# Ledger of designs, part 106: peptides against a protein of PDB entry 3QIS

Target 1, 334 residues: chain A of PDB entry 3QIS
Amino acid sequence: PSLELSRREFVFENVKFRQLQKEKFQISNNGQVPCHFSFIPKLNDSQYCKPWLRAEPFEGYLEPNETVDISLDVYVSKDSVTILNSGEDKIEDILVLHLDRGKDYFLTISGNYLPSCFGTSLEALCRMKRPIREVPVTKLIDLEEDSFLEKEKSLLQMVPLDEGASERPLQVPKEIWLLVDHLFKYACHQEDLFQTPGMQEELQQIIDCLDTSIPETIPGSNHSVAEALLIFLEALPEPVICYELYQRCLDSAYDPRICRQVISQLPRCHRNVFRYLMAFLRELLKFSEYNSVNANMIATLFTSLLLRPPPNLMARQTPSDRQRAIQFLLGFLL

## One batch from the design tools (peptide; made by RFdiffusion4, then SolubleMPNN)

Design b2_p14_8_s1 (from b2_p14_8, 7 letters changed)
Fold by OpenDDE base, seed 4:
Structure b2_p14_8_s1 (fold): chain B 334 residues (1-334), chain A 14 residues (1-14)
Amino acid sequence: as target 1 above (334 residues)
Amino acid sequence: MSDFEILLESMRPP
């Protein structure tokens, strides 16, 4: 069997978080026999492509002289955003299109990724006084390395934040401050806040706005701004409540005193963000007659974002663990 | 100003 491919080189320029890009090509059976094609893993790879890439269809049959369109979809989710922001991964891959009892055809994927404040650590963002797209890539790497070291120092209670460091970190990331400031000013009376989804186009505009500027006003509806806050919290590589404290939060869920003690042990930026968000959400609950927001809804929604199980425990989360996690947050909303 | 408005302003980026 043999195939003809209309294209073998694909370039995805300016790939962004949550922005789908598609490139299409055709494969044609120029042989005289039916053939089965599939994208196959390279040697020692578990998957035929990187997590941000997909082929559709990834396998199929072609009759003689049949042609099929294949879509190459590039989509940076929360699962790939952090490693692309750091430059640990890149928009580069090689796909192997295998033909059963035939040849392998290689497809080259290339492009560039544009860093996002989404999927960047709270520690790094607290050091960024300018939009992430204004920060040189070399400096992003340094800020991530420094953020890891600062998290570790903060968890170890080793060093008082040297007040003499030439640039004092922000108390909270500017991005989360801007989102919450907007929601507080404009969305406290918004019916169905955090219950109505935003528009995907507006979400992209909000992300691009936060990545490229410090706006006076965030574009889009209150629903889109609210969802952007949820996406931001979900995309954090380390959740607002650090993974190291997850089990202690569950164990303390019915003791408000221990809950507050656990939160006091968070890294400074995480602790500030947590307290800031809880204060905002308590303020939002005062407007429940207008915004339809209640403590149980908010606790249920924000628990999955703020108090995530460590990756190794995610598959083992019980309904009891989820209820304890909700109860933990309720103790800060009531 | 609510207690939250005070907090929000105290957390304002420069």
Scores: peptide ipSAE 0.489, ipTM 0.950, DockQ to the pose 0.930
Fold by OpenDDE base, seed 5:
Structure b2_p14_8_s1 (fold): chain B 334 residues (1-334), chain A 14 residues (1-14)
Amino acid sequence: as target 1 above (334 residues)
Amino acid sequence: MSDFEILLESMRPP
């Protein structure tokens, strides 16, 4: 069997978090026999492509002189955003289009990624006084390394860092502050807040706004700003409650005094963000007659974002563990 | 100012 490909080189410029890009090409059976095609893993890979790339269709049959369109879809989710922000991964891949009893065809994928405050650690963001797109990539790498070392020192209760010439970190990320300031000012009386989804176009504008500027006002509806806060918390490489404290939160879920002691052991930035969000959500609950928000709904929603099981335990989370996690968070909302 | 508004201003980025 033999194929003709209309294109073999693809460039995806200015790839952003949650922004879908598509490139298309044609494959044609220029032989005299039917052929089966499939995208296959390279020798050392488990998948035919990186997590941010997809081919559609990824397999199929072609009769003699038949042509099919293949879409190459680039989409950076929460699962790929962190490794692209750090530069550990890049918008580069090679796809292998295999023919049964035929040859391999290689497709080259290239491009550039634009860093986001979404999928960046709380520690790194507390060190960023400017929008992430104003920070040099070399300085982003340094901030992630410094943030890892600060987290480890905080967990080990090691000697107070000599208050040397390093600029004092922010108490909370400016991005979280801007989202909560907007919601507090404009959304306390918003009916169905955190229950109505935002608009995808407005969510993209909010992400781009937070990545590139420090606005006086966030663009979009109150529902889109509320969903942007949920997306931000979901995209964190480590949840607001660090993975190391997950089991202790479940074990303490029915003792409010022990729950507060567990939270006091969080790294400074994580502890500040947790207390700040709990204070905001308690304020929002005072307006329940206007916004239809109740403590059980908020606890159920935010528990999955703030108190995630460690990656090694995700597949083993029981309904009892989920109920304990919700009960832990309820002790801060009531 | 509510207690939360005081907290919000105390957490304001520079």
Scores: peptide ipSAE 0.493, ipTM 0.950, DockQ to the pose 0.948
Fold by OpenDDE base, seed 3:
Structure b2_p14_8_s1 (fold): chain B 334 residues (1-334), chain A 14 residues (1-14)
Amino acid sequence: as target 1 above (334 residues)
Amino acid sequence: MSDFEILLESMRPP
C-alpha cells in the first residue's frame, strides 16, 4: 500500500484560547490495493497528538485511487491553556500517519500561541497591571514562577511580602474586576442572568478584549459577559478556593464560622477574589425579581467553578461532597 | 453607593 499526501507541513499562526483553527490536506491511495490509514502514537506517547490538536478523520479506508480530506483542528481548551500561556508547551507536534502493512508518513505541526489572561493564575494576574499581550513571554514565565513561590509562602504563613522591590500586586486581577464591574453596572436587571448562554463570537471578542486592552466597557451582551466570567473561573489553573483547602471546605460546610476561617487561610489574591465574587453575587441576589437569580442556582453554578475537587479526587466526588460544597457557598450568599 | 459599590471601587485596578 502507498499514500500520497498533498501537504506534510502545517503552520497554525496566532493560536488563541477557545479559537478553533483548521488546516486541511488530502491523502490519496496511489497504490493498487485498498489501504487502512490511522494516526498512531509515537513510541513514548499515549495519544497520537497533543491535547490541543485533533485529526478528523483520524482513521479510515481508501480504495485504489480514492482520496480523503483530513482536517487538522487546533483548539486550546481550559485543559491546555495554562501550559501554553507559560510556554511549557508550544504549538508544535509531529503526527504519524500509519498505513497498515505500509509506511509511516510524518506530518509537522508548528505555529505560535498568543497568551491569554484566561488560564493564567490569580497570582500572576494580580502582578500583571497591563494586558497579557503587552507582557513579554519571558516575563510571563517569571510571573508564574514568582506567583507560585508567593502562593506557597502565603499558605505557609511565612515571610511577609517583601513590600520593597516589586510593585504592589493588585487586590484582584484587572480582568475579573472589569467583568464584575460591567455585570454590576449593566446586568443586575438582566433577566435570566447566568441561565442564558452567551454568543460564541461575543465570548471570543470579550477574551480578545481582556487579553489586549483595559476597556472602559466590555463588548457583547450581558449574557456573554456573564459567561465570560464563568469561563474565566473555569480556566483558572487553580480554582479560587485552592485545592489544598477543598476538603476543609467540605468538612466545614455546615459551620459558617469555620467556613470563614478556612477562607481566611487562602492566599491573598484568592481570598480577595473570593470575597469580591461573594459580595457581587449577594448584590445580584437583591435583584432576583428582575434577573431570576436565586441563591441555590448561584451556589450550584459557582461551586463547580470556585470549589473544584483536586484532580486526584475528581473521579471520586460523591453526591454528598457536591452537596457539602454547595452548602459551603450558600453560607456566603445568604 | 451600595456596600458592594464601595468594595468594587476599593478594589479598582490603578
Scores: peptide ipSAE 0.492, ipTM 0.951, DockQ to the pose 0.928
Fold by OpenDDE base, seed 2:
Structure b2_p14_8_s1 (fold): chain B 334 residues (1-334), chain A 14 residues (1-14)
Amino acid sequence: as target 1 above (334 residues)
Amino acid sequence: MSDFEILLESMRPP
């Protein structure tokens, strides 16, 4: 069997978080026999492609002189965004298109990723006084390394670095501040806030806005701005309540005093963000007559975002654990 | 200003 490929080199320029890009090519059976094609893993890989890439179709049959279009889809989810932001991974891959009883065809995937404040650590974002797209990639790496070390020092109760006044971290990420400032100013009276989904185009515009600027006003509907806050919290590599404290939050869920003690042990940026978000959500609850927001809905929604189980426990989360996690947040909303 | 508005402004980025 033999194939002709219309293209073997693919360049995905300006790949962004949650923005789907597609490149298409044709494969043609220029042989005299039917062939089966499949994308196969390289040696030592478990998958035929990186998590941000997909081929559609990834396998199939071609009769002699048959042609099929293959779509290469690039989509950076919350599961790939962090490693792309840090430059640990890149928009580079090699796909192996295998023919049964034939040869392999190599496809080169390349491109560039544009860093996002989504999927960046709270610690790094607290050190970023400018939009992430204005920060040199080398400095992003340094900020993530420094942020990791400062998180560890904070957890160990080590003396903070005597950072010069110019290097002092923000109390909260500017991106969270901007989202909450907008929601507070414009969304307190928004009917069905956090219950109505945002628009995908507006979400992309909000993400691009936060990555590239410090706007006076966030674009899009209040629903899109509210959903952007949820997406931001979901995309955090470390949740607002650090994984190390997850079990202690569940164990303390019915003791408001112990709950507050657990939160006091968070790294400074995480603790500030948590307290800030809880204060905002309590403010929204005052407008429940207008926005239809109640404490149980908010606690249920934000629990999965703020108090995520560690990856090793995710498969073992019980309904009781979920209820304890909700109860933990309720103690900060009431 | 509400107590939250005071908090919001106290957390404002530079």
Scores: peptide ipSAE 0.479, ipTM 0.949, DockQ to the pose 0.942

Design b2_p14_8_s2 (from b2_p14_8, 6 letters changed)
Fold by OpenDDE base, seed 2:
Formats: structure tokens, sequence, C-alpha cells
Structure b2_p14_8_s2 (fold): chain B 334 residues (1-334), chain A 14 residues (1-14)
């Protein structure tokens, strides 16, 4: 069997978090026999492509002189955003299009990723006084490495952050501040807040706005701004309540005093974000007559975002653990 | 200013 490929090199320029890009090419059976094609893993890979890439179709049959269009889809989810933001991974891959009893055809994927404040650590974002797109990529790497080290030092209670006044971290990420400031100003009376989904186009505009600027006003509906806050919290490489404290939060869920002690042990940035969000959500609950928001809904929604099980425990989470996690947050909302 | 507005302003980025 033999194939002709219309293209073998693909460039995905300006790849962004949650923005789907598509490149298409044709494969044609220029042979005399039917052929089966498939994308196959390289020798050391478990998958035929990186998590942010997909081929559609990834396999199929072609009769002689048949042609099929293949879509190469690039989509950066929460699962790939952190490693792309740090430059640990890049928009580069090699796809192997295999023909049964035929040749391998290599496809080169290249491009550039534009860093996002989504999927960046709270520690790094607290050190970023400017939009992430204004920060040199080299400095993003340094900020993530330093942020990891400072988190570990903070957890170990080793060194007070005796950083000079110019280098002092923000109390909370500016992106979180901007989202909450907007929601507080404009969304407290919004009917069905956090219950109505945002618009995908508006979500992309909000993400781009936060990545590139410090706006006076966030674009989009209150629903889109509210969902952007949820997406931000979900995309964090480490949840607002660090994984190390997850079990202690569950164990303390019915003791408000112990709950507050557990939160006091969070790294400074995580603790500030937690307290800030809880203060905002308590304020939002005062407007329940207008926004239809209640403590149980908010606790249920934010529990999965703020108090995520560690990856090793995710498959073992019981309904009891979920209820304890909800109860833990309720103790900060009431 | 509510107590939350005071907190919000105290956490304002520079």
Amino acid sequence: as target 1 above (334 residues)
Amino acid sequence: MSEFEKLLESMRPP
C-alpha cells in the first residue's frame, strides 16, 4: 500500500488555553490495494500524540483512489496548560501515520504557545505584578521554580518571606482580584449566578483579557465572568487548599476551630486566596434574594474546585468524603 | 464600604 499526503508539516501559531485550532490535510490511496492507516505511538510513548493534540480520524480504511480528510486538532485543556505555561512542554510533536504492510509517514507538528494565568501556580501569580504575556518566558520558569521552593519553605515554617518591598508578592493573584472585584461590583444581583453557564466566546475573551492586560472592567456577561473564576480555580496546578491538607480538612469538617487551624497552615498565597474567596462568597450570600445563590449550592460547587483530592486518592473518594469536604466549606460560608 | 469592600481594597494589586 502507498499513500500520498497533501501536507506533512503543520504549524499552530499562537496556541492558547481552551482555544481549539484545526489544521486539515488529505491522505489519498495512490496504490492498487486497499489500505488501513493508523496513527501509532513512537517507541517510548504510550499515545500516538501529546495530550493537547488529536487526529480525527486517527485510523481508517482507504480503497484505491480514495481520499480522506484528517483534522489535526490542537486544544490545551487544564491537563496540559501548566506544563505548557512553564515551557516543560511545547507545541511540538511528531505523528507517525502507519500503513498496515506499508510505510510510516512522519508528520511534523510545530508552533508556539502563549502562556496563560490559567494553569499557573498561585505562588507564581502572586509574584507576577504584570500580565503573564508581558513576562519573559525565561522569567516564568524562574518564577515557577522559586514559587515551588518558597511554598516548601512556607510549609516547613523555615524562612519568613523577608523579601524587599519591591519583590514582595501580591496578597492574591491580580487575576483573582479582578474576577472577584467584577463579580462583587456587577454580579451580586445577578439571577442564577454560578448556575447559568457562560458563553465560550466570552470565556475566551476573558482569558485573553486577563493574560494580556489589567482591565478596569472584565468583558462578557456576569455568567461568563463567574464561570471564568471557576475555570481559573479548576486549572490551578495545586488547588487553593493544598493537597497535603486535604485529609485534615475532611477529618476536621465538623469542628470549625480545627478547620480554621488547618487553613492557617496553608502557604501564604493559598491562605489569602482561600480567605478572600470565602469572604466574597459570604458577601454574595447576602444577596440570595436577588441571585438565588445559597450556601449549600456554593459549598457544593466550590468544594470540587478548592478542596480537590490528591491524584492518588481521586479514584477512592467516597460520598462521605465529598460530604465532609462540603461541610468543611460550609463552616466558612455560614 | 462594607467589610468585604474594605478587604477587597486592602488586597488591590499595586
Scores: peptide ipSAE 0.517, ipTM 0.954, DockQ to the pose 0.913
Fold by OpenDDE base, seed 4:
Structure b2_p14_8_s2 (fold): chain B 334 residues (1-334), chain A 14 residues (1-14)
Amino acid sequence: as target 1 above (334 residues)
Amino acid sequence: MSEFEKLLESMRPP
C-alpha cells in the first residue's frame, strides 16, 4: 500500500489556552490495494501525539483512489496548560502515520504557545504585578522555580516576607481580584449566577483580557465572568487547597475548629485566596433572593475546584469523600 | 462598606 499526503508540515501560530485550532490535510490511496492507516506511537511513547494534539480520524481504511480528510486539532486544556506556560512542553510534535504492511509517513507539527494566567500557580501569579503576556518567558521560568521554593518555605516557616514594598508578592493574584471585584460589583443580583454557562467567545475574550491587560471592567456577561472564575480555579496546577492538605480537610470536615486550623496551614497566597473566595461567596449568598444561589449549590460547585483529590487518589474518590469535602466548604459558607 | 467590601479593598493590587 502507498499514500499521497497533501501536506506534511503544520504550523500552529499563537496557540492559546482553550482556543481550538484546526489544520486539515488529505490522504489519498494512490495504490492498487485497500490500505488501513493509523497514527501510531513513536518508540517509548504511550500515545501517538502530545495531549494538546489530536488527529481526526486517527485511523481508517482507504479503497484504491479513495481520499480522506484528516483534521489536526490543537487544543490546550487544563491538562496541558501548565507545562506549556512553563515552557517544559512546546507546540512541537511528530506524528507517525502508519500503513498496515506499508510505510510510515512523518508529519511535523510546530508552532508557538502564548502563556496564560490560567494554569499558572498562585505563587507565581502573586509575583506578577503585570499581565502574564508582558512578562518575558525567561522570567516566567524563574518565577515558577522560585514559586516552588517559596511554597516549600511558606509551608515550613510562616516568616512574614519582610521584602521591600516593590518586591512583596500580591496578597491574591490580580486576576482573581479582578474577577471577584467584577462579580461583586455587577453580578450579585444576577439570576442563576454560576448555574447558567458563559459564552465560549466571551470566555476567550475574558482569558485574553486577563492575560494581556489589567482592565477596569472585564468584558462579557456576568455568566461568562463567573465561569471564567471557575475555569481559573480548575486550571490551577495546585488547587487553592493544596493537595498535601486534602486528606486533613476530609478528616476535619465535621469539626469547624480543625477546618480553620487546616486552612491556616496553607501557603500565604493559597490561604488568602481561600479566605477571599469564601468571603465573596458568603456575600453572594446574601443576595440569594436575586441570584438563586444557595450554600449547598455553591459548596458542591466550588468543592470540585478548591478541594481536589491528589492525582494519585482522583480515581479512588468515594461518595463519602465528596460529601466530606462539601461539608468542609459548607463550614466556611454558613 | 460591608465587611466584604473592606476585605476586597484591602486585597486590591497596587
Scores: peptide ipSAE 0.524, ipTM 0.955, DockQ to the pose 0.951
Fold by OpenDDE base, seed 1:
Structure b2_p14_8_s2 (fold): chain B 334 residues (1-334), chain A 14 residues (1-14)
Amino acid sequence: as target 1 above (334 residues)
Amino acid sequence: MSEFEKLLESMRPP
């Protein structure tokens, strides 16, 4: 069996978080026999491609002189954004198109990723006074390493931040401050806030705006700005309530005093963001007659974002654990 | 200025 490929090199320029890019190529059976093709894993890989890449179709049959279009789809989800922001991963891959009883065909995937404040740690963002696209990639790596070390130090030592550090971190990321400031100013009376989805185009504009600028006003509808806040919280590599405190939140869910004590043990940036969000959400609840927002809806929605189970416990989360997690947040909304 | 507005302003980025 033999295939002809219309292209073997693919370049995905300016790949961004949540922006789908597609490249297409054709494969043709230039042989005299039917053939089966499939994308196969490389040596030591479990998947035929990186998580941000997909081939469609990834397998199939071709009759003699048959041609099929294959789409290569690049999409950076919340699951890939963090490793791409840090430069741990890159828009580079090699696909192996295997022909049954034939040869392998190698496809080269390359490109560049544009970093996002989405999927960046709260610690790193608190050190970024400028938009992430103005920050050199080398400095992003350093900021993540420093952020990890400060998180570890803050968990181990109630040491006051030495007043002599030449650049004080932000109390909260500028991006989350901007989102909440916008929602507070413009969305408190928005009917069905957090219940109506945003527009995908507006979400992309909001992401691009926060990645590239410090806007006076966020573009898009209140629904899109609200959803952008949810996406931001969902994309955090470490949730607002750190994984280390997850079980303690569940265990304290019905004791408001212990709940507040658990939150006091969060890293400074996480604790500030948590308190900020809870204060904002309590403010929104005062406008429930206008925005249709209630404490149970908000607690249910934000629990999955703010109080995520550690990866090792995700598969074991019981309905009781979910209810305790909701109850934990309710104690800060009421 | 609400208590939330005061909090918001106290955390304003530079």
Scores: peptide ipSAE 0.519, ipTM 0.955, DockQ to the pose 0.924
Fold by OpenDDE base, seed 5:
Structure b2_p14_8_s2 (fold): chain B 334 residues (1-334), chain A 14 residues (1-14)
Amino acid sequence: as target 1 above (334 residues)
Amino acid sequence: MSEFEKLLESMRPP
């Protein structure tokens, strides 16, 4: 068996969070026998590609002189955004197109990623006074390392930070402040707020706006701005309630006094964001006659975003654990 | 200003 490939080198320029890019190529059976093709893992890999890449079709059968189009799809989800923002991973891969009883054909994937405030830690964003696209990549690495060390010091209740050498961090990320300021000013009377989906084009404009500027007003509908806040919270590498406090939140869910004590143990930026979001959501609940927002809907929606199980426990989350997590948030909304 | 509006302004980025 033998294949001819129309292209073997692919470049994906300016890859962004949630923006799909596609490149296509053709494979042709230039042999005299039918052949089966598949994309296969490299020797040390569990998957045929990185999590931000997909081939479609990834396998198939070709008769003699048959041709098929293959799509290479690049899409950065919440699962890949953090490692690309830090530069731990890059837009580089090698695909192995295997031909049964034939040869391996290598495809080279390359490109560049543009960092996003989505999928960046709350600690790093509190140190970032400028839009992320204005920050040098070397400085993003330093900010993540500094943020990790600050989180550990905050958890250990150790030595007062020598406030003298580094600029004071923001109380909350500017991106969260801008989203909540917009929603408070313009969306308190919006019917079906957090229930109606935003427009995908408007969501991309909001992400690009927050990554590149500090706007006076966020572009798009109130529904798109509301969904952008949900996407931001979902994309956080560490949820607003840190994974280490997850079980204690469930155990305290029916004691409002213990719940407040657990929240007081969060790192400063996480604690500020939590209190700020709860204050905002309580303000929205005053307008329930206009916006159709109620405490049970909000608690159910925001619980999955703010109080995520640790990755090692995700597959073991019971319906009882979900109900305790909802009850924990209800104690801050009522 | 509401209580929340005061909180919002107190947390405004520079």
Scores: peptide ipSAE 0.524, ipTM 0.955, DockQ to the pose 0.948

